# Ledger of designs, part 50: peptides against a protein of PDB entry 8PQO

Target 1, 252 residues: chain A of PDB entry 8PQO
Amino acid sequence: VLLKEYRVILPVSVDEYQVGQLYSVAEASKNETGGGEGVEVLVNEPYEKDGEKGQYTHKIYHLQSKVPTFVRMLAPEGALNIHEKAWNAYPYCRTVITNEYMKEDFLIKIETWHKPDLGTQENVHKLEPEAWKHVEAVYIDIADRSQVLSKDYKAEEDPAKFKSIKTGRGPLGPNWKQELVNQKDCPYMCAYKLVTVKFKWWGLQNKVENFIHKQERRLFTNFHRQLFCWLDKWVDLTMDDIRRMEEETKRQ

## One batch from the design tools (peptide; made by RFdiffusion4, then SolubleMPNN)

Design b1_p12_8_s1 (from b1_p12_8 with M4I K9A N10E)
Fold by OpenDDE base, seed 5:
Structure b1_p12_8_s1 (fold): chain B 252 residues (1-252), chain A 12 residues (1-12)
Amino acid sequence: as target 1 above (252 residues)
Amino acid sequence: MSLIPLRLAELL
């Protein structure tokens, strides 16, 4: 098991981020999956548990069409079905990813707290002290070009070049996080993403767990660069606007 | 909406 807490600082409020995240997920999903082919939604309902209220979703991702033919032919039954269970109780979110074939030998868990700070809180997920000692804190800087792979880089998604017309935020210089403290009118937040990766195959555990973390870091970096650079597209939207957009997308 | 489609595409 490998745990890392990714801390993503953004020059947006916690309330703004709720809209921006949903918008950016919708936009990014359209670009990658061609409209949700191979996604089965089993459950999508409100939930209430232990004072937590939100939306629960259970989805299956059928990867048979997304892998090479030889992989599909050799894959055991259920190996290409990925289950996602998600609890969205913003500002808290939890996602659990499992595989039918690997059962308890595979887990990706992502727990996120969104806080109106600069990523300075320790153990925001309230882990036991012994468990917290094994968590690496990783800061993601959306303005740092060196954290972006050359193949992923787009100039229109570069926070160091983007300036929001609607809010006046950006471009983000090398010291933008330190400068935020002095900018009384610029909101800020941190997304604290505790990522737990478990891959219990002998000889491959560390390699696969580190690989998954590398991909999660890449995803979080690119996604939040997009979220910021799309600020003018979503900052004036309401949660009701987002819900309408989601309903329209489900009808296509 | 879920970020999982992006995550899975990057893992394959």
Scores: peptide ipSAE 0.038, ipTM 0.755, DockQ to the pose 0.567
Fold by OpenDDE base, seed 1:
Structure b1_p12_8_s1 (fold): chain B 252 residues (1-252), chain A 12 residues (1-12)
Amino acid sequence: as target 1 above (252 residues)
Amino acid sequence: MSLIPLRLAELL
């Protein structure tokens, strides 16, 4: 098991981020060729548990069409079915990813708190002290080009070049986080993403767990760069606008 | 908030 807490600081409010995240997820999904192909939505309903209220989703990703034919032919039953269970109780979110074949030997859990701070809270997910000692805190700087792979880099998604016309935010210079403290009119938040990866297979555990974390970090970096650079597209949208957009997308 | 469609495309 490998745990890391990714801390993503953004020059947006917690309330703004709720809209921006949903917009950016929808936009990113549209840009992916075949993004809806092989996705089965089993459950999409409100939930209430232990004082937590939100939306619960259960999706299956069928990877049979996404892998080479030889992989599909050799794959054990259920090996190409990935289950996503998600609890969205914003500002808290939890996602649990499992595989039918690997059962308890495979887990990706992503727990996120969105807080109106600069990533200064320790153990925001309230882990036991012994468990917290094993968590690496990883800061993602969306303005740092060195954290972006050359193949993923787009100039239109570079926070160091982007300036929001609607809000005046950006471009983000090298010291943008320190400068935020002095900018009383610019909101900020941190997304604390605790990622738990379990891949219990002898000889491959560390390799696969580290690989998954590398991909998660890459995803979080690129996604939040997009979210910020798309600020002018979503900052004036309401949650009702987002819901309408989601309904329109479901009808297509 | 399913970030997974993006994730699967990047993982594959």
Scores: peptide ipSAE 0.040, ipTM 0.760, DockQ to the pose 0.718
Fold by OpenDDE base, seed 3:
Structure b1_p12_8_s1 (fold): chain B 252 residues (1-252), chain A 12 residues (1-12)
Amino acid sequence: as target 1 above (252 residues)
Amino acid sequence: MSLIPLRLAELL
């Protein structure tokens, strides 16, 4: 098991981020080459549990069309089905990813708290001290081009070049986080993303767990760069606007 | 909506 807490600081408020996240997820999903092929939505409903209220989703990703024919032919039943269960109780979110074949030997869990701070809180997920001492804190700087793979880089998604017309935020220079403290009119927040990866196969555990973390970090980096650079597209939207957009997308 | 962009399917 490998745990890392990714801390993503953004020059937006927690309330703004709720809109921006949903917009950016929808937009990113539209831009994906796979067009949602092989994604089955089993459940999408409100939930209430232990005082937590939010939206629960259960999706299956069918990977049969995404793997070579020989892999598909040799794969055991359920091996190419990935289940994603997500609880969105913003500002808290949890996603659990499992595989039918691997069962308890495979787990990706992503737990996120969104806080109105600069990523300075320790153990926001309230882990036991013995567990917390094994968590690596990883800061993601959305302005740092060196954290972006060349193949993922787009100039229109570069926070170091983008300036919001509607808010005046950006471009984000090398010291933008330090300067933010002095900018009373610019809100800020941190997404604390605790990622738990378990891959219990002999000889491959460390390699696969580290690989998954590398991919998650890449995903979080690119997503939040997009979210910021799309600020002018979503900052004036309400949650009701987002809900309407989601309903329209479901009808297509 | 899933908080993970469908890109997770591209990353796996």
Scores: peptide ipSAE 0.041, ipTM 0.764, DockQ to the pose 0.556
Fold by OpenDDE base, seed 2:
Structure b1_p12_8_s1 (fold): chain B 252 residues (1-252), chain A 12 residues (1-12)
Amino acid sequence: as target 1 above (252 residues)
Amino acid sequence: MSLIPLRLAELL
């Protein structure tokens, strides 16, 4: 098991982020070649549990079309089906990813708290001390180009170049986080993303767990760069606007 | 809605 807490600081409010996240997920999904292909939505409903209220989703990602033919032919039954269960009770979110074949030997859990701070809270997910000491805190700087793979880099998605016309936010210079503290008119938040990865397979555990974390970090980095650079597209949207957009997307 | 962009399927 490998745990890392990714801390993504953004020059947006927690309330703004709720809109921006949903918008950016929808937009990113549209831009993906084969976006939605092989995704089956089993459940999408409100839930209430232990005082937590939100939206529960259960999706299956069928990876058969996304792997080489030889992998598909050799893959055990269920090995290419990924289940994603998500509880969105913003500002708290939880996603659990499992595989039908691996069962308890595979887990990706992503728990996110969105807080109106600069990523300064320790153990926001309230882990036991013994567990928390094994968690690596990883700061994602959306302005740091060195954290972006060259193949993922787009100038239009570079926070160091982007300036929001609607809000005046950006571009984000090398010291933008420190400067943000002095900018009373600019809201900020941190997404604390505790990622638990378990891949219990002899000889491959550490390799796969580290690989998954690398991919998650890449995903979070690129996504939040997009979210910020798309600020002018979503900042004036309401949650009702987002809901309408989601409904329209479901009809396509 | 999924908290993970559909890109997860590309990353796996």
Scores: peptide ipSAE 0.041, ipTM 0.763, DockQ to the pose 0.534

Design b1_p12_8_s2 (from b1_p12_8, 4 letters changed)
Fold by OpenDDE base, seed 2:
Structure b1_p12_8_s2 (fold): chain B 252 residues (1-252), chain A 12 residues (1-12)
Amino acid sequence: as target 1 above (252 residues)
Amino acid sequence: MSLIPLRIAELL
């Protein structure tokens, strides 16, 4: 098991982020070649549990079309089906990813708290002290180009170049986080993403767990760069606007 | 809605 807490600081409010996240997920999904292909939505409903209220989703990602033919032919039954269960009780979110074949030997859990701070809270997910000792805190700087793979880099998605016309936010210079503290009119938040990865397979555990974390970090980095650079597209939207957009997307 | 962009399927 490998745990890392990714801390993504953004020059947006917690309330703004709720809109921006949903918008950016929808937009990113539209821009993804084969986006939605092989995605089956089993459940999408409100839930209430232990005082937590939100939206529960259960999706299956069928990876058969996304792997080489030889992998598909050799893959055990269920090995290419990924289940994603998500509880969105913003500002708290939880996603659990499992695989039908691996069962308890595979888990990706992503627990996110969105807080109106600069990523300064320790153990926001309230882990046991012994567990928390094993968590690496990883700061994602959306302005740091060195954290972006060259193949993922787009100038229009570079926070160091982007300036919001609607809000005046950006571009984000090398010291933008420190400067943000002095900008009383600019909101900020941190997404604390505790990622738990378990891949219990002899000889491959550490390799796969580290690989998954690398991919998650890449995903979070690129996504939040997009979210910020798309600020002018979503900042004036309401949650009702987002809901309408989601409904329209479901009809396509 | 999924908290992970659909790109997760590309990363797996």
Scores: peptide ipSAE 0.042, ipTM 0.768, DockQ to the pose 0.492
Fold by OpenDDE base, seed 3:
Structure b1_p12_8_s2 (fold): chain B 252 residues (1-252), chain A 12 residues (1-12)
Amino acid sequence: as target 1 above (252 residues)
Amino acid sequence: MSLIPLRIAELL
């Protein structure tokens, strides 16, 4: 098991981020080359549990069309089905990814708290001290081009070049986080993403767990760069606007 | 909506 807490600081408020996240998820999903092919939505309903209220989703990703024919032919039943269960109780979110074949030997869990701070809180997920001492804290800087793979880089998604017309935020220079403290009119927040990866196969555990973390970090980096650079597209939207957009997308 | 962009397909 490998745990890392990714801390993503953004020059937006927690309330703004709720809109921006949903917009950016929808937009990113539209831009994906594979479309919705092989994605089955089993459940999408409100939930209430232990005082937590939010939206629960259960999706299956069918990977049969995404793997070579020989892999598909040799794969055991359920091996190419990935289940994603997500609880969105913003500002808290949880996603659990499992595989039918691997069962308890495979887990990706992503737990996120959104806080109106600069990523300075320790153990926001309230882990036991013995567990917390094994968590690596990883800061993601959306302005740092060196954290972006050349193949993922787009100039229109570069926070170091983008300036919001509607808010005046950006471009984000090398010291933008330090300067933010002095900018009373610019809100800020941190997404604390605790990522738990378990891959319990002999000889491959460390390699696969580290690989998954590398991919998650890449995903979080690119997503939040997009979210910021799309600020002018979503900052004036309400949650009701987002809900309407989601309903329209479901009808297509 | 899933908080993970459908890039799970890009992660695999």
Scores: peptide ipSAE 0.042, ipTM 0.769, DockQ to the pose 0.546
Fold by OpenDDE base, seed 5:
Parts: C-alpha cells; structure tokens; sequence
Structure b1_p12_8_s2 (fold): chain B 252 residues (1-252), chain A 12 residues (1-12)
C-alpha cells in the first residue's frame, strides 16, 4: 500500500471550485471518451451517512473496446471491468476504484477535502498518527512548467500565460502562491487529495503502485491547469447551470 | 461527472 497526499493550491474560492470542477470534468470527459462509450451507471442517488450528505454514484467502466485485441483475448473474466464508487459531499469527496478480477488485491481510493487555505493543514483527513507518518505530502504547482510532460503541454492551458478577463486573476508567476497572501481581493483554496493505492501482486506491488501515483499526479496537474485556464468559461455559472448542462449531456 | 475515464485511459 502506498499513500500520498496531493495538495493543489488554486487562486479560486471553495465555492467557485465546486462549479469549476464539475464544468472541467464534463469538458475533459467529452474530449477523452467520445461520449461515455463503455460506461454503465448502476447507481446515482442522494445519500446521508454519519452526518455526511451528498450524491452517491456507482459506475462500471468496460475497457474491452479500449485495450488491444491481444490483451482482450488474454484477459480473465472481469479483469477489464473497473468499478467506481463515488461519494460527493462537497467540500468532501471520496472515490473508490476496484476491479472484479483482482478483488481485494486492487484498490485506488481518493479522498479530497477542499479548504480555504494555502495547503498548510497537517492530517486534514484525520488518519491515525502511525498511518500519517507513512503519507508523503506532494505539492502540485499549476504554474510550474517543469511538472508538465511535453506531450501534455498546451499554451492555452498554461497558468503562467493565462489572464482571466472576468476576474483579473493570472498570469501566475513563479512566486504566485506567496503573493496571494498580499492580495486581499483574490480568493484561494487547497484541494487535499489523499490517494491510497493497493496492488497486491508479488514482485509488482511497488512498481504498479508508484506508476498509478505518477498517473494520478499527472492527471491532477493537467486537470487543475485546465480548470484555472477555463475560469472565464465557468466562473459566472451557477450549480443550477451545471445541473442543466449535465442533464443535456445525458440526453445525447 | 467523474474523472475516472481520464484516470483509466492514462493507466492503459
């Protein structure tokens, strides 16, 4: 098991981020999956548990069409079905990813707290002290070009070049996080993403767990660069606007 | 909506 807490600082409020995240997820999903082919929604309902209220979703991702033919032919039954269970109780979110074939030998868990700070809180997920000692804290800087792979880089998604017309935020210089403290009118937040990766195959555990973390870091970096650079597209939207957009997308 | 399609695509 490998745990890392990714801390993503953004020059947006916690309330703004709720809209921006949903917008950016919708936009990014359209660009990658071609409209949700191979996605089965089993459950989508409100939930209430232990004072937490939100939306629960259970989805299956059928990867048979997304892998090479030889992989499909050799894959055991259930190996290409990925289950996602998600609890969205913003500002808290939890996602659990499992595989039918690997059962308890595979887990990706992502727990996120969104806080109106600069990523300075320790153990925001309230882990036991012994468990917290094994968590690496990783800061993601959306303005740092060196954290972006050359193949993923787009100039229109570069926070160091983008300036929001609607809010006046950006471009983000090398010291932008330190400068935020002095900018009384610029909101800020941190997304604290505790990522737990478990891959219990002998000889491959560390390699696969580190690989998954590398991909999660890449995803979080690119996504939040997009979220910021799309600020003018979503900052004036309401949660009701987002819900309407999601309903329209489900009808297509 | 979920970020999982992006996550899975990056793992393949």
Amino acid sequence: as target 1 above (252 residues)
Amino acid sequence: MSLIPLRIAELL
Scores: peptide ipSAE 0.039, ipTM 0.759, DockQ to the pose 0.553
Fold by OpenDDE base, seed 1:
Structure b1_p12_8_s2 (fold): chain B 252 residues (1-252), chain A 12 residues (1-12)
Amino acid sequence: as target 1 above (252 residues)
Amino acid sequence: MSLIPLRIAELL
């Protein structure tokens, strides 16, 4: 098991981020060719549990069309079905990813708190002290080009070049996080993403767990760069606007 | 808020 807490600081409010995240997920999904192909939505309903209220989703990703034919032919039953269970109780979110074949030997869990701070809270997910000692805190700087793979880099998604016309935010210079403390009119938040990866196969555990973390870090970096650079597209939208957009997308 | 679906193909 490998745990890391990714801390993503953004020059947006917690309330703004709720809209921006949903917009950016929808927009990114549209840009991916075949993003809806092989996705089955089993459950999409409100839930209430232990004082937590939100939306619960259960999706299956059928990877049979996404892998080479030889992999599909050799794959055990259920090996190409990935289950995603998500609890969205914003500002808290939890996602649990499992595989039918690997059962308890495979887990990706992503727990996120969105806080109106600069990533300064320790153990925001309230882990036991012994478990917390094993968590690496990883800061993602959306303005740092060195954290972006050359193949993922787009100039229109570079926070160091982008300036919001609607809000005046950006471009983000090298010291943008320190400068935020002095900018009383610019909101900020941190997304604390605790990622738990379990891959319990002898000889492959460390390699696969580290690989998954590398991909998650890459995903979070690129996504939040997009979210910020798309600020002018979503900052004036309401949650009702987002719901309408989601309903329109479901009808297509 | 499924961030992960988008890049499952990149995880493989």
Scores: peptide ipSAE 0.041, ipTM 0.768, DockQ to the pose 0.622

Design b1_p12_8_s3 (from b1_p12_8, 4 letters changed)
Fold by OpenDDE base, seed 4:
Structure b1_p12_8_s3 (fold): chain B 252 residues (1-252), chain A 12 residues (1-12)
Amino acid sequence: as target 1 above (252 residues)
Amino acid sequence: MSLLPLRIAELL
């Protein structure tokens, strides 16, 4: 098991981020090759548990079309089906990813708190002290180009170049986080993403767990760069606007 | 909606 807490600081409010996140997910989904092919939504309903209220989703990702034919032919039954269960009780979110074939030997859990701070809270997920000792805190700087793979880099998604016309935010220079503290009119938040990765195959555990973390980090970095650079597209949207956009995307 | 669904399928 490998745990890391990714801390993503953004020059947006917690309330703004709720809209921006949903917009950016929808927009990113449109840009993905293959659209909704291979994604099955089993459940999408409100939930209430232990005082937590939110939206529960259960999706299956069928990877059969996304892997080479020889992999598909050799893959055991269920090996190419990934289940995602998500509890969205914003500002808290939890996602659990499992595989039908690997069962208890594979787990990705992502727990996120969105806080109106600069990533300064320790153990925001309230882990036991012994568990917290094993968590690496990883800061993602959306303005740092060195954290972006060359193949993922787009100039239109570069926070160091983007200037929001609607809000006046950006571009984000090397010291943007320090400058933000002095800008009383600019909101900020941190997304604290505790990622738990478990892959219990002998000889491959460390390799796969580290690989998954590398991919998650890449995903979080690119996503939040997009979210910020799309600020002018979503900052004036309401939750009702987002819902309409989601419905339109489902029909395509 | 969860952020992770569609993109995780791309990463895997």
Scores: peptide ipSAE 0.039, ipTM 0.759, DockQ to the pose 0.510; fails the geometry check
Fold by OpenDDE base, seed 5:
Structure b1_p12_8_s3 (fold): chain B 252 residues (1-252), chain A 12 residues (1-12)
Amino acid sequence: as target 1 above (252 residues)
Amino acid sequence: MSLLPLRIAELL
């Protein structure tokens, strides 16, 4: 098991981020998957548990069409079915990813707290002290070009070049996070993403767990660069606007 | 909406 807490600082409020995240997920999903082919929604309902209230979703991702033919032919039954269970109780979110074939030998858990700070809180997920000692804190800087792979880089998604017309935020210089403290009118937040990766196959555990973390870091970096650079597209939207957009997308 | 489609695409 490998745990890392990714801390993503953004020059947006917690309330703004709720809209921006949903917009950016919708936009990014359209660009990558061609409209949700191979996605089965089993459950989509409100939940209440231990004072937490939100939306629960259970989805299956059928990967048979997304892998090469030889992989499909060799894959055991259930190996290409990925289950996602998600609890969205913003500003808290939890996602659990499992595989039918690997059962307890595979887990990706992502727990996120969104806080109106600069990523300075320790153990925001309230882990036991012994467990917290094994968590690496990783800061993601959306303005740092060196954290972006050359193949992923787009100039229109570069926070160091983007300036929001609607809000006046950006471009983000090398010291933008330190400068935020002095900018009384610029909101800020941190997304604290505790990522737990478990891959219990002998000889491959560390390699696969580190690989998954590398991909999660890449995803979080690119996603939040997009979220910021798309600020003018979503900052004036309401949650009701987002819900309408999601309903329209489900009808296509 | 879920980020899972992006995550899975990056893992394949």
Scores: peptide ipSAE 0.035, ipTM 0.745, DockQ to the pose 0.565
Fold by OpenDDE base, seed 2:
Structure b1_p12_8_s3 (fold): chain B 252 residues (1-252), chain A 12 residues (1-12)
Amino acid sequence: as target 1 above (252 residues)
Amino acid sequence: MSLLPLRIAELL
């Protein structure tokens, strides 16, 4: 098991982020060829549990079309089906990813708290001390180009170049986080993403767990760069606007 | 909402 807490600081409010996240997910999904292919939505309903209220989703990702033919032919039954269960109770979110074949030997859990701070809270997910001491805190700086793979880099998605016309936010210089503290009119937040990865397979555990974390970090980095650089597209949208957009997308 | 669907192919 490998745990890392990714802390993504953004020059947006927690309330703004709720809109921006949903917009950016929708937009990114549109831009991705085959993003919806092989996705089966089993459940999408409101939930209430232990005082937490939100939206519960259960999706299956069928990866058969996304792997080479030889992998598909050799894959055990259920090995190419990924289940995603998500509890969206913003500002708290939880996603649990499992595989039918691996069962308890595979888990990706992503728990996110969105807080109006600069990533300074320790153990926001309230882990036991013994567990928390094994968590690596990883700060993602959306302005740091060195954290972006060259193949993922787009100038139009570079926070160090982007300036929001609507809000005046950006560009984000090397010291933008420190400067943000002095900008009383600019909101900020941190997404604390505790990622738990378990891949219990002899000889491959550490390799796969580290690989998954690498991909998650890459995903979080690129996504939040997009989210910020798309600020002018979503900052004036309401949650009702987002809901309408989601409904329109479901009809396509 | 999970962001994983956007990059599921990268986990292969």
Scores: peptide ipSAE 0.036, ipTM 0.749, DockQ to the pose 0.638
Fold by OpenDDE base, seed 3:
Structure b1_p12_8_s3 (fold): chain B 252 residues (1-252), chain A 12 residues (1-12)
Amino acid sequence: as target 1 above (252 residues)
Amino acid sequence: MSLLPLRIAELL
């Protein structure tokens, strides 16, 4: 098991981020090749548990069309089905990813708290001290081009070049986080993403767990660069606007 | 929300 807490600081408020995240997820999903092919939504309902209220979703991703024929032919039953269970109780979110074949030997869990701070809180997920001491804190700087793979780099998604017309935020220079403290009119938040990866196969555990973390970090970096650079597209939207957009997308 | 479509695209 490998745990890392990714801390993503953004020059937006927690309330703004709720809109921006949903918009950016929808937009990014449209831009991905293959679209929603092989996605089955089993559950999409409100939930209430232990004072937490939100939306619960259970999706299955069928990967049969996404793997080579020889892999599909040799794959055991359930090996190409990925289950995603998600609890969205913003500002808290949890996603659990499992595989039917691997059962308890495979887990990706992503727990996120969104806080109106600069990533300075320790153990926001309230882990036991013994567990917390094994968590690596990883800061993602959306303005740092060196954290972006050359193949992922787009100038239109570079926070160091983008300036919001609607808000005046950006471009983000090398010291933008320090300067933010002095900018009373610019809100800020941190997404604390605790990522737990378990891959319990002999000889491959460390390699696969580290690989998954590398991909998650890459995803979070690129996504939040997009979210910021798309600020002018979503900052004037309401949650009701987002809900309408989601409903329209479901009808297509 | 779901980020899994993006994750799958990066993992495959």
Scores: peptide ipSAE 0.036, ipTM 0.752, DockQ to the pose 0.649

